# Peptides against a protein of PDB entry 5OOQ, part 38

Target 1, 227 residues: chain A of PDB entry 5OOQ
Amino acid sequence: YREDVRQVVTHPANALSFLQPGRLVEISVNGKDNYGWGAVVDFAKRINKRNPSAVYTDHESYIVNVVVNTMYIDSPVNLLKPFNPTLPEGIRPAEEGEKSICAVIPITLDSIKSIGNLRLYMPKDIRASGQKETVGKSLREVNRRFPDGIPVLDPVKNMKIEDEDFLKLMKKIDVLNTKLSSNPLTNSMRLEELYGKYSRKHDLHEDMKQLKRKISESQAVIQLDDL

## One batch from the design tools (peptide; made by RFdiffusion4, then SolubleMPNN)

Design b1_p12_5_s2 (from b1_p12_5, 6 letters changed)
Fold by OpenDDE base, seed 1:
Structure b1_p12_5_s2 (fold): chain B 227 residues (1-227), chain A 12 residues (1-12)
Amino acid sequence: as target 1 above (227 residues)
Amino acid sequence: MILPYEDASNER
């Protein structure tokens, strides 16, 4: 269910209007590399110059450039290509006891775990020497001020997602948080209907299949943890 | 100290 909410929140129709320069976003790449909270630099529609006919899912159709302060110091950051979300091997967050540096990484919307209420004041040219480190200092200050976590945008109150199926999903999550008893399959069907409202019908079927897979995988993990 | 951030909860 958290993944279902994340899918709606990070959909281009909802997320892009909140991806202003300096917007804080929580970043998880490939489901394993947690960079924590970073700051949005900019975003652009993903264009494949080699294959202009390439169709991306809604969540992979945009590239978001973000400043993170958790990049492993020995990561090959010089191999990062602007607007290429396929990160080179060895690009990872610092583990416990490792040193970190500031870096700008290109991510997809699918790599956004949460969108924060806060926006940093960003330098005019983030690529200039020392500017990433300035943002890194600001990120550290924010984390210091919010030890219990950075406030996340309320999907209904802040993002104004008023879709009836989404509101029903949120109510179900609230009920599930109180009672473990709701069937995940019913929520996946409603999520498909929700996606149908935000994306053109044709791109939706692939996104729905991927979402169903992710839901199934998440359910399998939950079942494994309950075993 | 000027806060390096602002509340953008209502900014679209």
Scores: peptide ipSAE 0.421, ipTM 0.907, DockQ to the pose 0.656
Fold by OpenDDE base, seed 4:
Order: structure tokens, then sequence, then C-alpha cells
Structure b1_p12_5_s2 (fold): chain B 227 residues (1-227), chain A 12 residues (1-12)
């Protein structure tokens, strides 16, 4: 269901109006390379100069240029081609313990995991020296201010997606989330504490049963010796 | 400190 929501939110009909310069978007390339939150620079319709008749899916039909501050420092960023979402080999986010740099990467709408409520103030010329780093500082500041995560656009309230099937989907998700939250198993920390208490009670009960059996056996032996 | 961002939740 989350993927279904993402498909609707990232559809050009819904997403493009929110891809203003500086808009925060959460980026996952090919479902594996998580760059985290980046800032939109611009977007354009995808044009294949080599094959003008190329048909793209709706989610692949636009290229969004985004600034990320999580690019691995040794990534071959110089091989990045403007408006080419096919990233060169070695273009990846920094892993834990690796150094990162700011980079502008071209992504498709399909690589947008979430669209944020926030918009950064963007430099006029992001390609100028030091401007990407300025955006990177702004991204770090946002992340510092939102330790629990950057707020995501509400598809209905903010994006005003009024499609009936989508609204039904959202209602279904809300019902499921309510059921999951009400499920005593999600209280598993309390259940583990309760199970820990119950396990201790059960262990104590078994110990008491074993002790009672030993007492009964000892009494039976004493009665046999008096015989 | 001037916020480097704005709330654009209602911006279309």
Amino acid sequence: as target 1 above (227 residues)
Amino acid sequence: MILPYEDASNER
C-alpha cells in the first residue's frame, strides 16, 4: 500500500507542481541507493535525442535534478551527465564511516520516495563554486531541526489529490494502521515485560510443582520405612 | 538564526 501511495504521489500529474526549486525530496535510486533528503534544483521532460520516439513511463518521463549531501566522496561525479538518470557505476551514497560530498544528480520521479513540506532557499546558480556546499549546509540544518524526520506532504490535505480510488486507498491504510496500533502485539515491549513476568511466574510455578512432587515422594518413602 | 527553509506545504 505504501508503494501504491508513492506511485500516485510521484505521478507527474501530482508531483510536478511541488517540484519547485528547493523542495525537499527523499531520494532512493533503483530502490537500493538511499541518498536521504535532497533539494530540487529543477526538472525537465525527458527527451531522448538519440531516439526521439522513445516512450517512457509516466514516472520515467521527467528528470529531476536534485542536490544531495550524501554522495560518496570517491564517486565519479564528473561522469554524471545532465538529464541522464542512468547513473555511472560507482555513483552511490556514502556508507557509515565514509566521507560524503554534495552533488547534483539527475533522478526520475520513480526515485522519489517522499516529497517534503519544506523548501530550501536555493542559490541562483547552483553550478557556481561553493553553492552546492551551501545547500548541503542547509540540508544539515534541516536534518538537525527535524531529528524525527522531515515532514512529508499530506497527499490529500497538501497535494489535494482528490481521486476517489486514492481516497479509498488512504482510508484503507488508515484502518490498517489503526488495527496495527491497536494490536496488542505492537505492544510487544509490554508483552515482553508481561512475558518476562509470566515466564518468571511459570518458572516459579514449575519449580513449586517440582518441589511439591519431591515432598510427596519423600513422604511416601518415610511411610514405607515405617512399614 | 534565519531559517534556510520555509514551509511550502501549501505551495503549488
Scores: peptide ipSAE 0.413, ipTM 0.903, DockQ to the pose 0.584
Fold by OpenDDE base, seed 5:
Structure b1_p12_5_s2 (fold): chain B 227 residues (1-227), chain A 12 residues (1-12)
Amino acid sequence: as target 1 above (227 residues)
Amino acid sequence: MILPYEDASNER
């Protein structure tokens, strides 16, 4: 159910109007690389200059550039290309005990886990020296002020998603949450198992999707070489 | 300390 909500919230029809510069978004790339909360720089429709006929899913059809402060320090950030969501190998968040740096990464809408209520005051030129670090300081300050987590946009109250099926979904979730709150112990283990299974299935699905994409990209490259 | 952020919960 959380994923169903995420799919609706991160759909271009709903998300794009809330992706103003400085908007906080929680970032998970490929279901594995959790960068935490970052700040939106800008977004654009995904254009493949090499393959203009490329068709993207709705969630992959836009690229969002975000500042993160959790990039692993030894990540090859110099290889990052604006508006290219295919991240170079080695681009990852810092693990526990590793040092992190600020970076601007291009992500798809599908890599947005949550959209926050908060918007940072952004520098005019994020590419200027020290500006990413300024945003990084702001992110740290926000995280310090919200130790229990950054407030997430309410899909109905804030985002004004009024789709009937979505409202029914939200009502079901509310009922389930109420039931879960009434029986915390038994449902937590099962939710963890279900989430673990779902996470594994999603990881496998994302891995398969990535593999299919790599295969398709490889096939497209092979077809270009045969021309 | 000036808040580096604003509440944009209703900003589209």
Scores: peptide ipSAE 0.423, ipTM 0.905, DockQ to the pose 0.702
Fold by OpenDDE base, seed 2:
Structure b1_p12_5_s2 (fold): chain B 227 residues (1-227), chain A 12 residues (1-12)
Amino acid sequence: as target 1 above (227 residues)
Amino acid sequence: MILPYEDASNER
């Protein structure tokens, strides 16, 4: 059930509107590498320049750049490529007793475990020297203030996910958290129906975003002609 | 100490 909720929450139709710069997200890469809470830098639609016809799943269709403060110090961070979510070998979080550094890593939506209620104040240029470390200090301060964990967005109250099947799922989870006894198989089939609805909503959102970009680009061209 | 974060629970 938790994975089912995660799939809905991290779907582009729901997640992208909450991935503002500084948004805290909990990161797990490939279900193995837990980086903990990081801060969103930006996101972009995944474009494969080598294969423009590549079809990605909804959760793999966007790349989110995040600052983490848990990168293993000897990780080959210099090999990280912006907007390439395929991380080089040796890129991993620090284990217990290992030293960590701050890094910006590109992840997919599928690597988001949870989206937090909190947003950090982000520097304007995260790539500038020392700026990642500043974000790292902020992350440490947040973790210090929330020893029981960073508050997670409520999918219904905060994210306004109002799909009936999702609401039923949430109610079941609440009942299970109280009674520990419901069957996970019935919920997976309903998620596929939910994804179909979210896909349609996402398409409309992307169309609107593309239209806004075209308008902005057109305005920029007009300003260049007036110079 | 200025909080390095804000509550963005309702920010879309």
Scores: peptide ipSAE 0.419, ipTM 0.909, DockQ to the pose 0.497; fails the geometry check

Design b1_p12_5_s3 (from b1_p12_5, 6 letters changed)
Fold by OpenDDE base, seed 3:
Structure b1_p12_5_s3 (fold): chain B 227 residues (1-227), chain A 12 residues (1-12)
Amino acid sequence: as target 1 above (227 residues)
Amino acid sequence: MILPYEDASFER
């Protein structure tokens, strides 16, 4: 059920509006590499230049660049490519007793464990020397202030996920947190229905974004003709 | 001390 909630929360139709620069997100890559809380730099729709016809799942269709302060110091960070979520071998978080550094890593939405209710003030140029370390200091300060963990966005109150099936899921989770006995099959069907609804919402969002871009481009062209 | 973060619990 927690995974079902995570799938809904991290769906593009819900998550993208909260992935502003500086947004805190909890990161787990491939379910094994826990980087802890990082800060969003930017995100973009995943484009495969080699296979433009590639279809990605909703959770793999966007790449989010995040600053982490838990990268193992001997990781081959120079091999990291922006907007390539396939991480080179040896890219991992530091273990206990190992030294860590700040790095920008590209992740998919599926690598987001939770979305925080806090946003860092980000440097204008994160790629400039020392800027990642500044974000790293800010992350340490946040962790110091929230020893019990960084507050997570409430899916209903903060994210305004008002889907009836999701609300029913949340109620069931609340009931199941009190009673463990619900059948996994019923939850899968509801999740599929939710994904269908969110996919449609995402399509509308992308259409609106494209329309806004076209309007902005048209206005820019008109301004150039007046010059 | 200026906090390096802001509350972003609600979409603006």
Scores: peptide ipSAE 0.395, ipTM 0.903, DockQ to the pose 0.416
Fold by OpenDDE base, seed 1:
Structure b1_p12_5_s3 (fold): chain B 227 residues (1-227), chain A 12 residues (1-12)
Amino acid sequence: as target 1 above (227 residues)
Amino acid sequence: MILPYEDASFER
């Protein structure tokens, strides 16, 4: 059920509007590499230049660049490619007793464990010397201020997810935190229905975004022609 | 210098 909530929360239709620069996100890559809380730099739609016809899942269709302060110091960070979520071998968080450094890593939405209800004021150029380290210090300070954990966005109150099936899911989770109710099939069907609704919403949102971009581009061209 | 942070709950 927690995973079901995560799937809904991290779906592009819900998550993208909360991935502003400086947004805190909890990062787990490939289910094993836990970087802890990082700060969003930016995001972009995933484009495969080698295979333009590549179809990605909804949760893999966007790349989010995040600053982490938990990168293992001897990780080959120089091999990181912007907007390539396939991380080189050896890119991992520092283990206990290991030294860590700050790094910008590209992740998918599927690598977001949770979205925080906090946002840092990000430097204008995160790639400039010392800027990622400044963000790293801010992340440490935030963690110090929230020893019990960084507050997570409320899917209903903050994210305004008003889908009836999702609300039912949330209610069930609240109830199931006491008793696992026996109908996994109905829950899976509802999840699929929810996923379908969000996918459709996302498609519409992307279409609108593309249309707005085309309008803006056309207006820019018109302005150039009128000069 | 530590960058300030804000609670996103107040922005919506």
Scores: peptide ipSAE 0.036, ipTM 0.696, DockQ to the pose 0.469
Fold by OpenDDE base, seed 2:
Structure b1_p12_5_s3 (fold): chain B 227 residues (1-227), chain A 12 residues (1-12)
Amino acid sequence: as target 1 above (227 residues)
Amino acid sequence: MILPYEDASFER
């Protein structure tokens, strides 16, 4: 059930509007590499220049750049490629007793475990010397302030996910948390129906975003002509 | 600086 909720929350139709610069997200890469809470730098639609016809799943169709402060110090961070979520070998979180450093890593939406209800103030140029370390200090301070965990966005109250099937899922989870009776099988079939609805919403959102971009580009061109 | 973000979706 938690995974089902995560799939809905991290779907582009729901997640992208909450991935503003500085948004805290909990990161798990490939289901094994837990980086903990990081801060969003930006995101972009995944484009494969080598294979423009590549079709990605919804959860793999966007790349999110995040600052983490848990990168293993001896990780080959110099091999990281912007907007390439396929991380080089040796890129991993520091284990207990190991030293960590700050890094910007590209992840997919599928690598987001949760979205926090907090935002950090982000430097204008995160790639400038010392800026990612500043964010790293802020992340440590947040973790200090929230020893019981960083507050997570409420999918219904905060994210306003109002899909009936999702609400039913949330109600079931609430009941199950109360009654400890898990019947996981019934919820997976409804998830596909939910994704179909979210996909349509996403298409509209992307169309609107593209339109806003075109307007912005047009305004930029007008400003260039007035110069 | 930690800012509590009230979830205004950018769609507004």
Scores: peptide ipSAE 0.044, ipTM 0.756, DockQ to the pose 0.158
Fold by OpenDDE base, seed 4:
Structure b1_p12_5_s3 (fold): chain B 227 residues (1-227), chain A 12 residues (1-12)
Amino acid sequence: as target 1 above (227 residues)
Amino acid sequence: MILPYEDASFER
């Protein structure tokens, strides 16, 4: 269901109006490369100059340029091509213990995990020396201020997605979340009750075994005395 | 400290 929501939110009809310069977006490329929160620079309709007749899916039909501050330092960022979302080999986020740098990467809408409710103040020329690092500092500051995570746009309240099927989806998610939140408590209580019952049953079983042994021992002694 | 960001929750 979360993926279904993401598909609706990141659809061009909904997302593009929120992709202003500085808009925070959470980035996951190819479902594996998590860059975290980045800032939108701009976006454009995807055009294949080599194949003008190329048809892209809705989620692949736009390219969004984003500043990230989590690029692995040794990534071949010089091989990045503007408006080419097919990233060169070796372009990846820094892992734990690795150094990161700021970079501008082109992504598709499909690489947006979440759209934040915050927008950074962006430099006029992000390509100028030091400007992407300025954005990187701003990203760090935002992350510092929101240790529990950057607030995400509400699809209904903020984005005004009023599609009936989508609203139905959201209601289903809410019901499931309510059930899931109630289940851990009920499961823990049930587990304690089950463990309590199991413990009692085990104790009774051991008591019965001990009683049977005592009876058998007593019968054996009686038979020896009758001999 | 001036915030490097703004709330854009309702900005279209």
Scores: peptide ipSAE 0.393, ipTM 0.897, DockQ to the pose 0.604

Design b1_p12_5_s4 (from b1_p12_5, 6 letters changed)
Fold by OpenDDE base, seed 2:
Structure b1_p12_5_s4 (fold): chain B 227 residues (1-227), chain A 12 residues (1-12)
Amino acid sequence: as target 1 above (227 residues)
Amino acid sequence: MILPYEDASEER
Protein backbone atom coordinates (compact mmCIF):
# COMPACT_ATOMS: atom_id res chain seq x y z
CA TYR B 1 0.00 0.00 0.00
CA ARG B 2 2.84 2.41 0.74
CA GLU B 3 4.29 1.75 -2.69
CA ASP B 4 0.89 2.37 -4.26
CA VAL B 5 0.68 5.72 -2.49
CA ARG B 6 4.23 6.53 -3.57
CA GLN B 7 3.41 5.77 -7.19
CA VAL B 8 0.47 8.18 -7.11
CA VAL B 9 2.31 10.91 -5.21
CA THR B 10 5.38 10.75 -7.47
CA HIS B 11 3.36 10.71 -10.69
CA PRO B 12 4.21 13.83 -12.76
CA ALA B 13 0.61 15.07 -12.56
CA ASN B 14 0.94 15.34 -8.78
CA ALA B 15 4.64 15.71 -8.01
CA LEU B 16 5.85 18.35 -10.48
CA SER B 17 3.90 21.21 -8.91
CA PHE B 18 5.72 20.50 -5.63
CA LEU B 19 9.23 20.18 -7.06
CA GLN B 20 10.15 23.83 -6.60
CA PRO B 21 13.77 24.75 -5.90
CA GLY B 22 14.58 23.86 -2.32
CA ARG B 23 11.75 21.35 -1.88
CA LEU B 24 12.85 18.54 0.39
CA VAL B 25 12.53 15.06 -1.06
CA GLU B 26 13.55 11.71 0.34
CA ILE B 27 15.72 9.87 -2.18
CA SER B 28 16.20 6.19 -2.83
CA VAL B 29 17.96 5.24 -6.07
CA ASN B 30 17.25 1.80 -7.53
CA GLY B 31 15.56 0.80 -4.29
CA LYS B 32 18.94 0.29 -2.61
CA ASP B 33 20.87 3.55 -2.45
CA ASN B 34 19.25 5.66 0.24
CA TYR B 35 20.55 9.22 0.18
CA GLY B 36 18.03 10.44 2.74
CA TRP B 37 16.50 13.88 2.42
CA GLY B 38 17.81 16.11 -0.33
CA ALA B 39 16.82 19.47 -1.80
CA VAL B 40 15.42 19.95 -5.30
CA VAL B 41 17.47 22.18 -7.58
CA ASP B 42 15.29 21.92 -10.66
CA PHE B 43 13.64 19.42 -12.97
CA ALA B 44 13.23 18.91 -16.69
CA LYS B 45 11.49 16.56 -19.05
CA ARG B 46 13.77 13.70 -19.98
CA ILE B 47 15.05 14.04 -23.52
CA ASN B 48 17.01 11.34 -25.24
CA LYS B 49 19.05 13.12 -27.91
CA ARG B 50 20.25 9.81 -29.33
CA ASN B 51 16.77 8.34 -29.50
CA PRO B 52 14.13 11.08 -29.67
CA SER B 53 11.45 8.42 -30.09
CA ALA B 54 12.30 6.84 -26.76
CA VAL B 55 9.20 6.38 -24.64
CA TYR B 56 9.69 6.58 -20.91
CA THR B 57 7.27 5.63 -18.20
CA ASP B 58 5.62 8.54 -16.43
CA HIS B 59 7.93 8.13 -13.44
CA GLU B 60 11.02 8.04 -15.66
CA SER B 61 9.95 10.84 -18.00
CA TYR B 62 11.42 13.64 -15.85
CA ILE B 63 14.83 14.26 -14.39
CA VAL B 64 15.05 15.96 -11.00
CA ASN B 65 18.35 17.45 -9.91
CA VAL B 66 18.76 17.21 -6.16
CA VAL B 67 21.41 18.22 -3.66
CA VAL B 68 22.31 15.46 -1.25
CA ASN B 69 24.72 15.66 1.68
CA THR B 70 25.19 11.90 2.02
CA MET B 71 27.33 11.13 -1.05
CA TYR B 72 30.26 8.86 -0.28
CA ILE B 73 33.43 10.96 -0.31
CA ASP B 74 35.27 8.65 -2.71
CA SER B 75 32.38 8.46 -5.17
CA PRO B 76 33.39 9.50 -8.71
CA VAL B 77 31.17 12.60 -8.65
CA ASN B 78 33.16 14.11 -11.52
CA LEU B 79 31.63 11.46 -13.78
CA LEU B 80 28.09 12.64 -13.04
CA LYS B 81 26.37 13.91 -16.16
CA PRO B 82 23.67 16.53 -15.87
CA PHE B 83 20.22 15.18 -16.72
CA ASN B 84 21.51 11.61 -16.93
CA PRO B 85 19.82 9.55 -14.21
CA THR B 86 22.02 6.54 -15.01
CA LEU B 87 24.59 7.07 -12.31
CA PRO B 88 28.19 5.98 -12.84
CA GLU B 89 29.51 2.96 -11.01
CA GLY B 90 30.68 3.87 -7.53
CA ILE B 91 28.13 6.65 -7.02
CA ARG B 92 26.56 5.73 -3.70
CA PRO B 93 25.61 7.12 -0.32
CA ALA B 94 28.10 6.92 2.51
CA GLU B 95 27.65 3.99 4.83
CA GLU B 96 27.93 4.17 8.59
CA GLY B 97 31.41 5.33 9.56
CA GLU B 98 32.19 6.65 6.07
CA LYS B 99 32.68 10.31 5.25
CA SER B 100 30.13 12.05 3.06
CA ILE B 101 30.12 15.07 0.77
CA CYS B 102 27.51 17.23 -0.89
CA ALA B 103 26.64 16.48 -4.49
CA VAL B 104 24.02 17.28 -7.10
CA ILE B 105 22.60 14.10 -8.58
CA PRO B 106 20.05 13.65 -11.36
CA ILE B 107 17.25 11.30 -10.38
CA THR B 108 13.92 10.18 -11.80
CA LEU B 109 10.59 10.63 -10.06
CA ASP B 110 10.72 6.93 -9.31
CA SER B 111 13.68 7.62 -7.01
CA ILE B 112 11.57 9.90 -4.80
CA LYS B 113 10.44 8.07 -1.70
CA SER B 114 8.66 11.03 -0.12
CA ILE B 115 8.00 14.72 -0.75
CA GLY B 116 8.46 16.92 2.28
CA ASN B 117 6.34 19.85 3.36
CA LEU B 118 9.46 22.01 3.78
CA ARG B 119 11.42 24.05 1.27
CA LEU B 120 14.98 25.26 1.77
CA TYR B 121 16.19 28.67 0.76
CA MET B 122 18.40 27.81 -2.18
CA PRO B 123 21.44 29.66 -3.50
CA LYS B 124 20.93 31.24 -6.92
CA ASP B 125 23.88 29.34 -8.36
CA ILE B 126 24.16 25.92 -6.80
CA ARG B 127 27.14 25.07 -9.03
CA ALA B 128 29.22 27.88 -7.61
CA SER B 129 31.97 26.90 -5.21
CA GLY B 130 30.73 26.28 -1.69
CA GLN B 131 27.02 26.54 -2.50
CA LYS B 132 26.33 22.81 -2.29
CA GLU B 133 27.95 22.79 1.13
CA THR B 134 25.66 25.61 2.22
CA VAL B 135 22.67 23.51 1.23
CA GLY B 136 24.28 20.60 3.05
CA LYS B 137 24.44 22.66 6.23
CA SER B 138 20.79 23.57 5.83
CA LEU B 139 19.88 19.91 5.40
CA ARG B 140 21.76 19.04 8.58
CA GLU B 141 19.96 21.79 10.44
CA VAL B 142 16.57 20.54 9.25
CA ASN B 143 17.41 16.99 10.27
CA ARG B 144 18.51 18.28 13.68
CA ARG B 145 15.20 20.09 14.14
CA PHE B 146 13.15 17.10 13.04
CA PRO B 147 14.75 14.13 14.80
CA ASP B 148 11.61 12.03 14.25
CA GLY B 149 11.78 12.73 10.52
CA ILE B 150 10.96 15.55 8.16
CA PRO B 151 7.21 16.08 7.77
CA VAL B 152 5.80 14.57 4.58
CA LEU B 153 3.20 16.27 2.41
CA ASP B 154 -0.29 14.99 2.98
CA PRO B 155 -1.45 13.61 -0.40
CA VAL B 156 -5.04 14.69 0.20
CA LYS B 157 -4.80 17.84 2.31
CA ASN B 158 -1.66 19.33 0.79
CA MET B 159 -1.38 17.77 -2.68
CA LYS B 160 -5.15 17.85 -3.28
CA ILE B 161 -5.26 14.35 -4.70
CA GLU B 162 -9.02 13.83 -4.70
CA ASP B 163 -9.37 10.72 -6.82
CA GLU B 164 -12.01 8.46 -5.29
CA ASP B 165 -9.96 5.31 -5.63
CA PHE B 166 -6.99 7.02 -4.05
CA LEU B 167 -9.13 8.25 -1.16
CA LYS B 168 -10.37 4.72 -0.66
CA LEU B 169 -6.78 3.52 -0.66
CA MET B 170 -5.85 6.09 1.97
CA LYS B 171 -8.79 5.13 4.16
CA LYS B 172 -7.85 1.51 3.86
CA ILE B 173 -4.28 2.30 4.88
CA ASP B 174 -5.53 4.19 7.91
CA VAL B 175 -7.69 1.27 8.93
CA LEU B 176 -4.88 -1.18 8.35
CA ASN B 177 -2.39 0.90 10.29
CA THR B 178 -4.83 0.75 13.15
CA LYS B 179 -5.37 -3.00 12.75
CA LEU B 180 -1.80 -3.94 11.67
CA SER B 181 -3.20 -5.95 8.75
CA SER B 182 -1.82 -5.52 5.19
CA ASN B 183 -3.30 -7.06 2.02
CA PRO B 184 -1.22 -5.44 -0.79
CA LEU B 185 -2.55 -7.48 -3.75
CA THR B 186 -5.94 -5.81 -4.23
CA ASN B 187 -4.63 -2.29 -4.78
CA SER B 188 -2.25 -2.86 -7.72
CA MET B 189 -5.03 -3.18 -10.31
CA ARG B 190 -6.67 0.05 -9.22
CA LEU B 191 -3.39 1.91 -9.51
CA GLU B 192 -3.39 1.56 -13.30
CA GLU B 193 -6.80 3.18 -13.49
CA LEU B 194 -5.53 6.03 -11.33
CA TYR B 195 -2.58 6.60 -13.64
CA GLY B 196 -4.87 6.98 -16.61
CA LYS B 197 -6.71 9.80 -14.86
CA TYR B 198 -3.52 11.55 -13.78
CA SER B 199 -2.11 11.49 -17.31
CA ARG B 200 -4.73 14.01 -18.38
CA LYS B 201 -3.72 16.46 -15.67
CA HIS B 202 -0.10 16.03 -16.64
CA ASP B 203 -0.78 16.92 -20.24
CA LEU B 204 -2.43 20.14 -19.14
CA HIS B 205 0.44 20.99 -16.84
CA GLU B 206 3.03 20.42 -19.56
CA ASP B 207 1.00 22.49 -21.98
CA MET B 208 0.93 25.34 -19.49
CA LYS B 209 4.66 25.05 -18.87
CA GLN B 210 5.39 25.04 -22.59
CA LEU B 211 3.18 28.07 -23.04
CA LYS B 212 4.99 29.93 -20.25
CA ARG B 213 8.30 29.02 -21.82
CA LYS B 214 7.19 30.29 -25.21
CA ILE B 215 6.05 33.53 -23.62
CA SER B 216 9.41 33.92 -21.87
CA GLU B 217 11.28 33.15 -25.08
CA SER B 218 9.20 35.68 -26.96
CA GLN B 219 9.93 38.29 -24.32
CA ALA B 220 13.63 37.52 -24.53
CA VAL B 221 13.53 37.99 -28.30
CA ILE B 222 11.75 41.32 -27.88
CA GLN B 223 14.45 42.45 -25.47
CA LEU B 224 17.13 41.49 -27.98
CA ASP B 225 15.44 43.55 -30.68
CA ASP B 226 15.38 46.55 -28.36
CA LEU B 227 19.19 46.36 -28.03
CA MET A 1 19.07 31.90 14.05
CA ILE A 2 17.32 32.40 10.69
CA LEU A 3 15.58 29.22 9.61
CA PRO A 4 17.12 27.91 6.39
CA TYR A 5 13.68 26.61 5.38
CA GLU A 6 10.05 27.57 5.08
CA ASP A 7 6.81 25.70 5.43
CA ALA A 8 5.69 24.84 1.92
CA SER A 9 2.82 22.52 2.79
CA GLU A 10 0.46 24.64 0.75
CA GLU A 11 0.93 25.15 -2.94
CA ARG A 12 1.44 28.88 -3.33
Scores: peptide ipSAE 0.424, ipTM 0.908, DockQ to the pose 0.431; fails the geometry check
Fold by OpenDDE base, seed 5:
Structure b1_p12_5_s4 (fold): chain B 227 residues (1-227), chain A 12 residues (1-12)
Amino acid sequence: as target 1 above (227 residues)
Amino acid sequence: MILPYEDASEER
């Protein structure tokens, strides 16, 4: 059930509007490497230059650059490729007793465990020397202030996910959290239906964005001819 | 102490 909610929350149709610079997100890469809470730098649509026909899942179709303060100090961070979410071998969070450093890592939406209700004030140039460490200090301060955990966005109240099926899912989860007894099979079928609805909404949003870009480009060309 | 963060629970 938690994974079902995560799939809906991290879908591009819902998540992208909340991935502003400085947005706190909880990061788990490949379900194994837990980096904890990081801060969003930016995001971009995933483009495979070598295979333009590559079809990505909705959750893998965007790359999110995030600052983490939990990178193992001896990780080969110099091998990180911008906009490549396939992390090199040896890129991992620090374990207990190991030293950590701040790093910017590219992740997919599928690597977001949760989206926080807080946003850090981000430096203008995160790539400048010392700026990622400043973000790291801010992350430590947030963690200090929220010992019980960083508040997570409410999918309904904050993210305005108003789909009746999702509301029913959330109610069921609430009931299940109260009563362990609800049938997992019914929830999986509803998740697929919800996923289908969100996919369509995202497609429409991307189409509108592309249309707006084309209109703006056309207007810019017209203005250049009038100059 | 200036908070390094803001509440962004509401979509602005």
Scores: peptide ipSAE 0.431, ipTM 0.909, DockQ to the pose 0.428
Fold by OpenDDE base, seed 4:
Structure b1_p12_5_s4 (fold): chain B 227 residues (1-227), chain A 12 residues (1-12)
Amino acid sequence: as target 1 above (227 residues)
Amino acid sequence: MILPYEDASEER
């Protein structure tokens, strides 16, 4: 269901109106490379100069240029071609312990995991020296201010997606989320507390049972000596 | 400190 929502949200009919310069978007390229939150520079309709008759899916029909601050430092960023979403080999986010740099990457709408409700103030010329780093600083500041994550646009309230089937989907998700949250098993802390109390009660019960046995045995021995 | 961002939740 989350993927279904993502497909609707990232559809050109819905997404493009929110892809203003500076719009925060969460980026996952090919479902593998998570760059985290980046900032939109611009977007354009995908044109294949070599094959003008190329038909793209709706989600692949636009290219979005985004600034990320999580690019691996040794990535061949110089091989990045503007408006070419086919990333060169070695273009990847930095892993834990690796150094990262700011880069502008071209992505498709399909590589957008979520659209944020925040928009950065963008430099006029992102390609100028030092401007990407400025955006990178802004991204770090946003992440610092939102430790629990950057707020995501509400598809219904913010994006005003009023499609009946989509609304039904959202309602189903809400029902499922409510059921999941109400499931006593998800309250693992309460279960642990209950289990802790139950274990403690069980231990006490076993201790009492052992004590009663010892008392009974001692009484039996006393009766045997009186005999 | 000037926020480097704005709330764009209502922007169409």
Scores: peptide ipSAE 0.419, ipTM 0.903, DockQ to the pose 0.565
Fold by OpenDDE base, seed 1:
Structure b1_p12_5_s4 (fold): chain B 227 residues (1-227), chain A 12 residues (1-12)
Amino acid sequence: as target 1 above (227 residues)
Amino acid sequence: MILPYEDASEER
């Protein structure tokens, strides 16, 4: 059930509008590497230059750059490639007793465990010397202020996910949490319908964004021609 | 001390 909620929350149609610079997100890479809470730098649509015909799943179709303060100090961070979510071998969070450093890592939406209700004030250029460390200090301060965990966005109240099947899922989770009943909601058909709706919504949103960009570009060209 | 963060629970 938690995974089903995560899949809906991290779908591009819902998540992208909350991935502003400085947005706190909880990061788990490949289901094993927990970096804890990081801060969003930016995101971009995943483009495969080698295979332009590559089709990614919705959750793998975007790359999110995030600042983490839990990177193992001896990780080969110099091997990190911008916009490549396939992390080099040895890139991992620090374990207990190990020293950590700040790093910017590219992740997919599928690597987001949760989206926080907080946003950090981000430096203008995160790649400049010392800027990652500034974000790292801010992350430590947030963690200090929220010892019980950073507040997570409410999917219904904050993210305004009003899909009936999702609301039914949430109600079932509440009932199950109350009754300790372990029956997995095998709502596979409804989940596919939900994902289909979200995919369509995202496609429309992306089309609108592209149209707005084209309009802005056209206006900029007109302004240049009028000079 | 200025908080290094803001509440972003509401879409602005």
Scores: peptide ipSAE 0.420, ipTM 0.908, DockQ to the pose 0.411

